# Ledger of designs, part 63: peptides against a protein of PDB entry 5VVV

Target 1, 276 residues: chain A of PDB entry 5VVV
Amino acid sequence: FLCGVVEGFYGRPWVMEQRKELFRRLQKWELNTYLYAPKDDYKHRMFWREMYSVEEAEQLMTLISAAREYEIEFIYAISPGLDITFSNPKEVSTLKRKLDQVSQFGCRSFALLFDDIDHNMCAADKEVFSSFAHAQVSITNEIYQYLGEPETFLFCPTEYCGTFCYPNVSQSPYLRTVGEKLLPGIEVLWTGPKVVSKEIPVESIEEVSKIIKRAPVIWDNIHANDYDQKRLFLGPYKGRSTELIPRLKGVLTNPNCEFEANYVAIHTLATWYKSN
Target 2, 276 residues: chain A of PDB entry 5VVV as posed
Amino acid sequence: FLCGVVEGFYGRPWVMEQRKELFRRLQKWELNTYLYAPKDDYKHRMFWREMYSVEEAEQLMTLISAAREYEIEFIYAISPGLDITFSNPKEVSTLKRKLDQVSQFGCRSFALLFDNIDHNMCAADKEVFSSFAHAQVSITNEIYQYLGEPETFLFCPTEYCGTFCYPNVSQSPYLRTVGEKLLPGIEVLWTGPKVVSKEIPVESIEEVSKIIKRAPVIWDNIHANDYDQKRLFLGPYKGRSTELIPRLKGVLTNPNCEFEANYVAIHTLATWYKSN

## One batch from the design tools (peptide; aimed at target 1 L82)

Design b2_p26_3_s1 (made by RFdiffusion4, then SolubleMPNN; from b2_p26_3, 12 letters changed)
Fold by OpenDDE base, seed 1:
Structure b2_p26_3_s1 (fold): chain B 276 residues (1-276), chain A 26 residues (1-26)
Amino acid sequence: as target 1 above (276 residues)
Amino acid sequence: WDELNEKAIEFLKKRREEELELLKKL
């Protein structure tokens, strides 16, 4: 069971010292996972093709080593979906080289994210793939196999919540393709019925699990505030029954942008996880 | 919470549009 934090917000990324402090807190609270997915890391999303510099590499190696010291699984995410041509072998090779670099830093767990992108393929991809889901699954499976089938590999669908599913969760052709064709060792991220879900009912998890043919990992936006930085979400982790735990592969909270605001959010997630 | 979810969706759309416009200029 993956339980911890995703740094998955827009805005100023956390500094290395904040991330190390996070790992110390996660260990203390018996949480086990950190997902690196900061939207404003240009080499994560907008400039995903660009290799890390020597200085950035040293920082990431130090961060990954710190996660290992605190027994926290470090998952490196990349979001190529803004402008990747899925049918272009050069693009696939560029993605492989980027993940090879991160693997050399000592990273062993990875994520491919296709959140917050257009549903339309370019003309070249339409000639090769029958749908957008087929293109995403093809590259994800190829990368997963290329990396030697790592123990933890995550996929974020473009339809990552109930409200983004067309026509709905149980009938989505996109999610059906993901469920049928994504290799079974790849985990699927999900935010619940909504992007920001007040509640995540057990029945809603049973519904999505049926179509994707696996238990999801929750990317939980309950404490996210990037969309309204005038608000701080200081309340407890709530609106998730502990009956979800045996029906999930994990829960990763995407908390407030302000690192100092997240004590209650993360501590109460840990209490929730240990209560089952 | 419905209002918060709508604000989040609007924000994500805006950020994606900004990213795509920046990529077109490069």
Scores: peptide ipSAE 0.707, ipTM 0.958, DockQ to the pose 0.943
OpenDDE base, seeds 2, 3, 4, 5: peptide ipSAE 0.676, 0.681, 0.695, 0.698; ipTM 0.954, 0.954, 0.956, 0.957

Design b2_p26_3_s2 (made by RFdiffusion4, then SolubleMPNN; from b2_p26_3, 11 letters changed)
Fold by OpenDDE base, seed 1:
Structure b2_p26_3_s2 (fold): chain B 276 residues (1-276), chain A 26 residues (1-26)
Amino acid sequence: as target 1 above (276 residues)
Amino acid sequence: WDELNEKAIAFLKEKTEKELEKLKKL
């Protein structure tokens, strides 16, 4: 069971010392996972093709080493979906080289994210792939196999919540293709019925699990505040029954942008997880 | 919470549009 934090917000990323302090807190609270997915890391998303510099590489190696010291699984995410041409072997090779660089930093767990992108393929991809889901699954499976089938590999669908599913969760052709064609060792990220889910009912997890043919990992936006800079979410982790735990592969909270605001959010997630 | 979810969707859409506009100018 993956339980911890995703740094998955827009805005100023956390500094390396904040991330190390996070790992210390996660270990102390018996949580086990950190997902690196900061939207404003240009080499994570907008400029995903660009290799890390020597200085950035030293920082990432130090961060991955610190996660290992605190027994926290460090998952590196990349979001190529804004402008990747899935049918172009050069683009696939560029993605492979980027993940090879991160593997050299000592990273062993990875995520490929297709959240918050246009649902339309380019003309070249339409000639090769039957749908956007087929294109995404093809590259995800190829990357997963290229990396030697790592123990933890995550996929974030473009339809990552109930409200983004067309026509709905149980009838989505996109999620059906993901469920049928995505290799079984790849985990699927999900935010619940909504982007920001007040509640995640057990029945909603049973519905999505049936179509994707696996238990999801929750990317939980309950404490996310990047979309409303006038708010801080200081309340406890709530609106998730403990009956979800045996029906999930994990829960990763995407909390407030302000690192100092997240004590209650993360501590109460840990209490919830240990109550099963 | 419905209002918060609608704000989040609008924000994410605006971010994606700005990112795509920036990439088209390069």
Scores: peptide ipSAE 0.706, ipTM 0.958, DockQ to the pose 0.948
OpenDDE base, seeds 2, 3, 4, 5: peptide ipSAE 0.686, 0.689, 0.705, 0.692; ipTM 0.957, 0.955, 0.958, 0.955

Design b2_p26_3_s3 (made by RFdiffusion4, then SolubleMPNN; from b2_p26_3, 12 letters changed)
Fold by OpenDDE base, seed 4:
Structure b2_p26_3_s3 (fold): chain B 276 residues (1-276), chain A 26 residues (1-26)
Amino acid sequence: as target 1 above (276 residues)
Amino acid sequence: WDELNEQAIKFLEEKTKKELEKLKKL
């Protein structure tokens, strides 16, 4: 069971010292996972093709080493979906080389994110892939296999919540393709019925699990505040039954952008996790 | 919470739009 934090927000990324402090807290609270997915890391998302500089590499190596020191699984995410041409072997090769670089930093766990992107494929991809889901699954499977089938590999679908599913969760051709074609060792990220889910009913997890043919990892936006800089979510982790725990592969909270605001959010997630 | 979710969706859509517009200018 993956339990911890995703740094998955827009806005100023956490500094390395905050991330190290996070790892200390995660270990202390018996949480086990950190997903690196800061939207404003240009080399994570907008400029995903660009290799890390020597200085950035040193920082990431240090961060990954710190995660290991605290027995926190460091998952490196990349979000190529803004402008990748899935059918282009050079794009696939570029993605491979980027993940090879991160593998050299000592990273062993990875995520491919296709959240918050245009659903339209380019003309070249339409000639090769029958749907956007087929393109995403193809590259995800190829990358997963290329990396030697790492123990933890995550996929974030473009339809990552109930409200984004067309026509709905159980009938989504996109999620059906993901469920049928995504290799079984790849985990699927899900935010619940909504992007920001007040509650995640058990039935909603059973529904999505059926179509994706696996238990999801919750990307939990309950404490996310990047969408409203005037709000801080200081309340406890709630609206998730502990009955979800045996039905999930994990929960990663995407908390407030303000690192200092997240004590209650993360601590109460840990309490929730240990209550099962 | 429905309002928060709508605000979040709108924010993400606008972010994605701005990112794509920036990429088209490069």
Scores: peptide ipSAE 0.703, ipTM 0.958, DockQ to the pose 0.943
OpenDDE base, seeds 1, 2, 3, 5: peptide ipSAE 0.700, 0.679, 0.677, 0.680; ipTM 0.957, 0.955, 0.953, 0.954

Design b2_p26_3_s4 (made by RFdiffusion4, then SolubleMPNN; from b2_p26_3, 13 letters changed)
Fold by OpenDDE base, seed 4:
Structure b2_p26_3_s4 (fold): chain B 276 residues (1-276), chain A 26 residues (1-26)
Amino acid sequence: as target 1 above (276 residues)
Amino acid sequence: WDEINEIAIKFLKERTKKELEELKKL
């Protein structure tokens, strides 16, 4: 069971010292996972093709080493979906080289994120792939296999919540394709019925699990505030029955952008997790 | 929470649009 934090928000990423402090807290609270997915890391998303500089590499190596020191699984995410041409072997090779670089930093767990992108393909991809889901699954499977089938590999669908499913969760051709064709060793991220789910009913997890043919990892936006700078979510982790735990592969909270605001959010997630 | 989700979805769509527009300028 993956339990911890995803740094998955838009806005100023946490500094390395904050991330190290996070690892200390995660270990202390018996959480086990950190997903590196800061949307404003240009080399994570907008400029995903660009290799890390020597200085950035040193920082990431140090961060990954710190995660290991605190027995926190460091998952490196990349979000190539804004402008990748899935059918272009050069693009696939570029993605491979980027993940090879991160592997050299000592990273062993990875995620491919296709959240917050348009549901369209370029003309070249339309000639090769039957759908957007087929293109995403193809590259995800290829990368997963290329990396030697790492123990933890995550996929974030474009339809990552109930609201984004067309026509709905149980009838989504996109999620059906993901469920049927995504390799079984790849985990699927899900935010619940909504982008920001007040509650995640058990029935909603059963529904999505059926179509994706696996228990999801919750990307939990309950404390996310990147979408509204006037809001700060200081309340406890709630609206998730502990009955979800045996029905999930994990829970990663995407908390407030303000690192200092997240003590209650993360601590109460840990309490929730240990209450099962 | 409905309002929160409306704000969130709007924000995400606007952000994606902005990023795509920035990429087109390069």
Scores: peptide ipSAE 0.723, ipTM 0.963, DockQ to the pose 0.825
OpenDDE base, seeds 1, 2, 3, 5: peptide ipSAE 0.722, 0.717, 0.718, 0.719; ipTM 0.963, 0.964, 0.962, 0.961

Design b2_p26_4 (made by RFdiffusion4)
Pose (drawn by RFdiffusion4):
Structure b2_p26_4 (pose): chain A 276 residues (1-276), chain P 26 residues (1-26)
Amino acid sequence: as target 2 above (276 residues)
Amino acid sequence: SEHWEVKEKGEEIEEEILEKREEEDE
């Protein structure tokens, strides 16, 4: 069961030294996972096709090392959603070559994120693929195979919270396609009824497990402050029923950008991780 | 602050990628 932090916000990402202290903290409080997905580390999203330079690689390996040294599972995320051409094989290949490079840093766990992308396709893609959801699942599956079908592997859908489902959660062509076609070994990230959910009703998640055909992984935006300059969140982890742990694969908290302000955010996530 | 500068620059980069994509579609 996956529990911990996702560094998944817009803005200045954390540095290696902050992530070491993060791992030591996750262990002192018995959490198991860290998802690397900062939006503005350019090679994660903006320049996803580009390989890490020599010194960048030294940094990532030293990072994946301290993750094992503290036994925190390290999941690497990549976001090709902005401009990838799903049908073109050169494009699919560059993704593998990039995911290969990181695999050789010590990485066993991977994620493909597709949040916040223009919902339609290029002229070339609309031929080979029936719908937008078809294209993502095809690549997500093809990639899931190539890496030797890894232990933990996440998929973040374009429709990743209740508000964002067209027309509703239950009868959505995008969501319908994912639950049926996406492989049973691939996890699905979900964010609650809204992007920043005030509460997560047990009925809403049971409802979601309907169409996804899985217990989804929560990408929790409760303490995220990247959207309002004036705002910071030092409150407890709240509005999440303890009765949820049995129904979910996991909850990764997407916290404040200021690293040291995340003490309460992670500790309260940790106490609640107990109690179920 | 540095955080908001990085975010604003990131938004600009994304807008440029989308403009290039629209041009290729045309």

Design b2_p26_4_s1 (made by RFdiffusion4, then SolubleMPNN; from b2_p26_4, 12 letters changed)
Fold by OpenDDE base, seed 5:
Formats: structure tokens, sequence, C-alpha cells
Structure b2_p26_4_s1 (fold): chain B 276 residues (1-276), chain A 26 residues (1-26)
């Protein structure tokens, strides 16, 4: 069971010292996972093709080493979906080289994110792939196999919540393709019925699990505040029955942008996780 | 430049998603 934090918000990423402090807190609270997915890291999303500089490499190596020291699984995410051409072998090779570089930093766990992108393929991809889901699954499977089938590999669908599914969760052709064609060793990220789910009913997890043919990992935006800079979500982790735990592969909270605001959010997630 | 176009597209999508998140909390 993956339990911890995703740094997945828009806005100023956390500094390396905050991330190391997070790992100490996660270990202390018996949480086990950190997903690196800061939207405003240019080399994560906007400039996903660009290799890390020597200085950036040193920082990431140090961060990954710190995660290991605190027994936290460091998952490196990349979001190529803004402008990748899925059918172009050169693009696939560029993605491989980027993940090879991160593998050299000592990273062993990875994620491909296709959240917050246009639900359309370019003309070249339409000639090769039957749907956007087929294109995403194809590259995801290829990358997963290329990396030697790592123990932890995550996929974030473009339809990552109930309100983004067309026509709905149980009938989504996109999620059906993901469920049928995504290799079984790849985990699927999900935010619940909404992008920010006040509640995640058990029945909603059973519904999505059926179509994706696996238990999801929750990307939990309950404490996310990137959409409202005037609000801090200081309340406890709530609206999630402990009956979800046996039905999930994990829960990763995407908390407030303000690092110091997250004590209650993360601590109460840990209490929730241990209560089962 | 290609980088400017990518940045613009990335910011437009961010704005759209953040606006959708705001509307769901009201």
Amino acid sequence: as target 1 above (276 residues)
Amino acid sequence: SENEEIKEKGKELEKKILEERKKKEE
C-alpha cells in the first residue's frame, strides 16, 4: 500500500530542504511514499525533453538519497502530454533518455502523467492510434518495459476523476482502453468523483476499479489549495472511509502549496491509514 | 519560439484547470 504525499500542485515547488523535512515527517508517521510531480518544474512538464543540468542532477541525486535514508519510496513523475507526438519514435526515444538520466540518479520508481492536457491527438497520432487512450497506453507500456518493469510504475489518466469521464466512469471508452491495454503491473492514479473530492465513496472506487481492472492509487486533492491562494486547508483528512484501504493500491495526498500548513493534513492521513 | 508556445499552452491549461477547481468548491 502506497501512502504519503504527492507534490503535484501548481505554483512554486517546494525547496529541497522542505522535501527532506517531509521525508523525516513521513518516516516518523510511518508513511512510505513521495511522488515528485511539481507542475511548475519546467523539466517535469513544460520542457520534459530537456535533460537535467549538472547542478539539477546533483540536487535530485541528493533528494533521492535522502528519501532512501528515510525509507521513503521516491517516485519520479514526468508529464510529456502537453506536446508529445506519441507516434514519433524520436519523441519516445527522448522520453527514454530522460528517464534513463533519472534512473542514473538512483531512482527506481516512475510515473507517466497525462493529467491536465487536451483530449485530442495530433494528425500524425490519429493515423497510428485508434484513440488517445491507445496512444497513451502504447507509450506507457513501452516505457514500463524499457525500464525493466520497475516494481512501482504509475499512470495518471487524462480522465483522472469521475467528472472528467465521458459519458461516465463505468462507460468511458478511454478508461476501458486503459483497463484492457495497460500492462497489469502499472498502477492507475485517481482523484475520486471530482478533481477535489470532498468525499470518496466505496462504491465509486468499486466502479472505477472494475473498468480499469485494478485497485487505483488515490491522488487526493482534499488539501490542495493551488486553485485558491486565499485559502489554507488545515482540517483533518476526512470523507474517506477506512473501508477504502483494502480496495486501494494507495493514497497520496496533494496538500497545500505552503509546506508548513500541511502538518494536520499529513498527520491525519497517517492516523487514518493506521486505523485499519 | 517553440518554448514560448509550450509555455503559453501550459499556462492556458493551468488556468482552465484552476478555474474548474474553484467552481467545484463553491
Scores: peptide ipSAE 0.301, ipTM 0.839, DockQ to the pose 0.078
OpenDDE base, seeds 1, 2, 3, 4: peptide ipSAE 0.126, 0.098, 0.025, 0.035; ipTM 0.696, 0.682, 0.596, 0.686

Design b2_p26_4_s2 (made by RFdiffusion4, then SolubleMPNN; from b2_p26_4, 15 letters changed)
Fold by OpenDDE base, seed 5:
Structure b2_p26_4_s2 (fold): chain B 276 residues (1-276), chain A 26 residues (1-26)
Amino acid sequence: as target 1 above (276 residues)
Amino acid sequence: SENEKIKAEGEEIRKKILEERKKKEA
């Protein structure tokens, strides 16, 4: 069971010292996972093709080593979906080289994120792939196999919540393609019925699990404030029955952008996880 | 390029998603 934090918000990323402090807190609270997915990290999303510099490499190696010291699984995410051409072998090779570089930093766990992108493919991809889901699954499977089938590999779908599914969760052709064609060793991220889910009913997890043919990892935006910087979500982790735990592969909270605001959010997630 | 258009469209989708997040908490 993956339990911890995703740094997945829009806005200023956390600094390396905040991330190391997070690992210490996660270990202390018996949580086990950190997903590196800061939306406004340039080489994560907007410039995903660009290799890390020597200085950035040293920082990432130090961060990954710190995660290992605290027994925290460091998952490196990349979000190529803004401008990747899925059918172009050069783009696939560029993605492979980027993940090879991160593997050399000692990273063993990875994620491909296709959240917050348009559903349209370019003309070249439309000639090769039957749908956007087919294109995404193809590259995700290829990358997963290329990396030697790592123990932890995550996929974030473009339809990552109930309100983004067309016509709905159980009838989504996109999620059907993901469920049928995504390799079984790849985990699927999900935010519940909504992007920010006040509640995640057990029945809603059973519904999505059926179509994706696996238990999801919850990307939980309950404490996310990137959409309203005037608000801080200081309340406890709530609206999730502990009966979800045996029906999930994990829970990763995407908390407030303000690092110090997250004590209650993360601590109460840990209490919730241990109560099962 | 077509990819630059898709990138710009993706940034508009980001803005819409952020707006929809705000509306769901109101």
Scores: peptide ipSAE 0.042, ipTM 0.630, DockQ to the pose 0.042
OpenDDE base, seeds 1, 2, 3, 4: peptide ipSAE 0.040, 0.036, 0.030, 0.035; ipTM 0.673, 0.625, 0.616, 0.636

Design b2_p26_4_s3 (made by RFdiffusion4, then SolubleMPNN; from b2_p26_4, 16 letters changed)
Fold by OpenDDE base, seed 2:
Structure b2_p26_4_s3 (fold): chain B 276 residues (1-276), chain A 26 residues (1-26)
Amino acid sequence: as target 1 above (276 residues)
Amino acid sequence: SENEEIKARGEEIRARIRAERRAREA
């Protein structure tokens, strides 16, 4: 069971010292996972093709080593979906080289994120793939296999919550394709009924699990505040029955942008997890 | 409602992302 934090918000990413402090807290609270997915980290999303410099490499190696020291699984995410051409072998090769570099930093767990992108493929991709889901699954499977089928590999769908599913969760052709074609060893991220889900009912997890043919990992935006920087979500982790735990592969909270505001958010997630 | 505000802001963020993408493709 993956339980911890996804740094998945828009806005200023956490600094390395904050991330190291996070690992200390995660270990102390018996959480086990950090997903590196900061939206405004340039080489994560907007400039995903760019290799890390020597200085950036040293920082990431140090960070990954720190995660290992605290027995936290470091999952490196990349979000190529803004401008990748799925059918272009050069793009696939570029993605492979980027993940190879991160593997050299000691990273063993990875994620491909296709959240917050348009559903439209370019003309070249339309000639190769039957749908956007087929394109995403194809590259995800290829990368997963290329990396030697790592123990932890995550996929974030474009339809990552109930409100983004067309026509709905159980009838989504996109999610059906993901469920049928995504390799079984790849985990699927899910956010619940909404982008920010006040509640995640057990029935909603059963519904999505059926179509994706696996138990999801929750990307939980309950404490996310990147959409409203005037608000801090300081309340406890709530609206998730502990009955979800045996029906999930994990829960990763995407918390407030302000690192210091997340004590209650993360601590109460830990309490929730240990209460099962 | 809070849910409508969250939805609207999410749509705004996605619209910004789309605009940023279009600017890079141009």
Scores: peptide ipSAE 0.035, ipTM 0.670, DockQ to the pose 0.102
OpenDDE base, seeds 1, 3, 4, 5: peptide ipSAE 0.033, 0.030, 0.030, 0.031; ipTM 0.674, 0.614, 0.618, 0.614; seed 3 fails the geometry check

Design b2_p26_4_s4 (made by RFdiffusion4, then SolubleMPNN; from b2_p26_4, 8 letters changed)
Fold by OpenDDE base, seed 5:
Structure b2_p26_4_s4 (fold): chain B 276 residues (1-276), chain A 26 residues (1-26)
Amino acid sequence: as target 1 above (276 residues)
Amino acid sequence: SENLEVKEKGEKLREEILKKREEEEK
């Protein structure tokens, strides 16, 4: 069971010292996972093709080593979906080289994120793939296999919540393709019925699990505040029955942008997790 | 430059996404 934090918000990424402090807290609270997915880190999303500089490499190596020291699984995410051409072998090779570089930093767990992108394929991809889901699954499977089928590999669908599913969760052709074609060793991220789910009913998890043919990992935006800079979400982790735990592969909270505001959010997640 | 176009696209999409989330939480 993956339980911890995803740094997945829009806004100023956390500094390395904050991330190290996070790892200390995660260990102390018996949480086990950190997902690196800062949207405004240019080499994660906008400039996903760009290799890390020597200085950036040193920082990431140090961060990954710190995660290991605190027994936190470090998952490196990349979001190539803004402008990748799925059918272009050169693009696939570029993605492979980027993940190879991160592997050299000591990273062993990875994620491909296709959240918050247009649903339309380019003309070249339409000639090769039957749907957007087929294109995404194809590259994801290829990368997963290329990396030697790492123990932890995550996929974030474009339809990552109930409100983004067309026509709905149980009938989504996109999620059906993901469920049928995504290799079984790849985990699927999900935010619940909404992007920010105040409640995640058990029935909603059963529904999505059926179509994706696996238990999801919750990307939990309950404490996310990147959409409202005037608000801090300081309340406890709530609206999630502990009956979800046996039905999930994990829960990763995407909390407030302000690192210092997240004590209650993360601590109460840990309490929730240990209460089962 | 290609980088500028990607940046502009990425920033625009960010703004649209955050606006939608703000509207859903009001």
Scores: peptide ipSAE 0.447, ipTM 0.901, DockQ to the pose 0.079
OpenDDE base, seeds 1, 2, 3, 4: peptide ipSAE 0.110, 0.247, 0.225, 0.251; ipTM 0.708, 0.742, 0.812, 0.827; seed 2 fails the geometry check

Design b2_p26_5 (made by RFdiffusion4)
Pose (drawn by RFdiffusion4):
Structure b2_p26_5 (pose): chain A 276 residues (1-276), chain P 26 residues (1-26)
Amino acid sequence: as target 2 above (276 residues)
Amino acid sequence: DEHDEKAQEFYEEKTKEELEFLEELK
């Protein structure tokens, strides 16, 4: 069961030294996972096709090391959603070559995120693929095979919370396609009824497990402050029923950008991780 | 929810900025 932090916000990402202290904290409080997905670390999203330079690679390996040294599972995320051409094989290949490079840093766990992308395709893609959801699942599956079908592997759908489902959660062509075609070994990230969920009703998640055909992994935006300059969140982890742990694969908290402000955010996530 | 509305607006804006920047590189 996956529990911990996703560094998944817009803005100045954390540095290696902050992530070491993060791992030591996750362990002192018995959490198991860290998802690397900062939106403005350019090679994660903006320039996803680009390989890490020599010194960048030295940094990532030293990072994946301290993750094992503290036994925190490290999941690497990549976001090709902005401009990838799903049908073109050169494009599919560059994704593998990039995911290969990171596999050789010590990485066993991977994620493909597709949040916040323009919902339609290029002229070339609309031929080979029936719908937008078809294209993503095809590549996500093909990639899931290539890496030797890894232990934990996440998929973040374009429709990733209740508000964002067209027309509703239950009868959505995008969501329908995912639950049926996406492989049973691939986890699905979900964010609650809204992007920043005030509460997560047990009925809403049971409802979602209907169409996804899985217990989804929560990408929790409760303490995220990247969207309002004046705002910071030092409150407890709240509005999440303890009765949820049985029904979910995990909860990764996407916290404040200011690293040291995240003590309460992670500790309260940790106490609640107990109690179920 | 005020926090939710602000987050949606910000994230849509950032996506547009990213797309516009990629078009400039073409």

Design b2_p26_5_s1 (made by RFdiffusion4, then SolubleMPNN; from b2_p26_5, 12 letters changed)
Fold by OpenDDE base, seed 3:
Structure b2_p26_5_s1 (fold): chain B 276 residues (1-276), chain A 26 residues (1-26)
Amino acid sequence: as target 1 above (276 residues)
Amino acid sequence: DEENEIAIEFLEKRRKEELEELKKLE
């Protein structure tokens, strides 16, 4: 069970010292996972093709080493979906090289994220892939296999919540393709019925699990505040029955951008996790 | 519900900004 934090917000990323402090807290609270997915890290998303500089590499190596020190699984995410051409072998090779670099930093767990991108494929991709889901699954499977089938590999679908499913969760051709074609060792991220789900009913998890043919990992935006700089979410982790725990592969909270604001959010997640 | 709607609007805005920035770099 993956339980911890995803740094998955827009805005100023946490500094390395904050991330190290996070790892210490996660360990103390018996959580086990950190997903690196800061939207405004250009080399994560907008400039996903670009290799890390020597200085950036040193920082990431240090960060990954720190995660290991605190027995936190460091998952490196990349979001190539803004402008990748799935059918272009050069693009696939570029993605491989980027992840090879991160592997050299000591990273062993990875994620491919296709959240918040256009559903339209370019003409070249339309000639090769029967659907957007097929394109995403193809590259994801290839990368997963290329990396030697790491123990933890995550996929974030474009339809990552109930609201984004067309026509709905149970009938989504996109999610059906994901469920059927995504290799079974790859985990699927899900935010619940909504982008920001005040509640995640058990039934909703059963529904999505059926179509994706696996228990999802919750990317939980309950405490996310990047969408409104005037708000801080300081309340406890709630609206999730502990009955979800045996039905999930994990929960990663995407909390407030302000690192210092997240004590209650993360601590209460830990309490929730240990209560089952 | 309010937070969800604001979030969706925000994400759409950010996606648009990202795509516009990418186009400027081409």
Scores: peptide ipSAE 0.706, ipTM 0.955, DockQ to the pose 0.936
OpenDDE base, seeds 1, 2, 4, 5: peptide ipSAE 0.694, 0.677, 0.699, 0.691; ipTM 0.953, 0.954, 0.954, 0.952

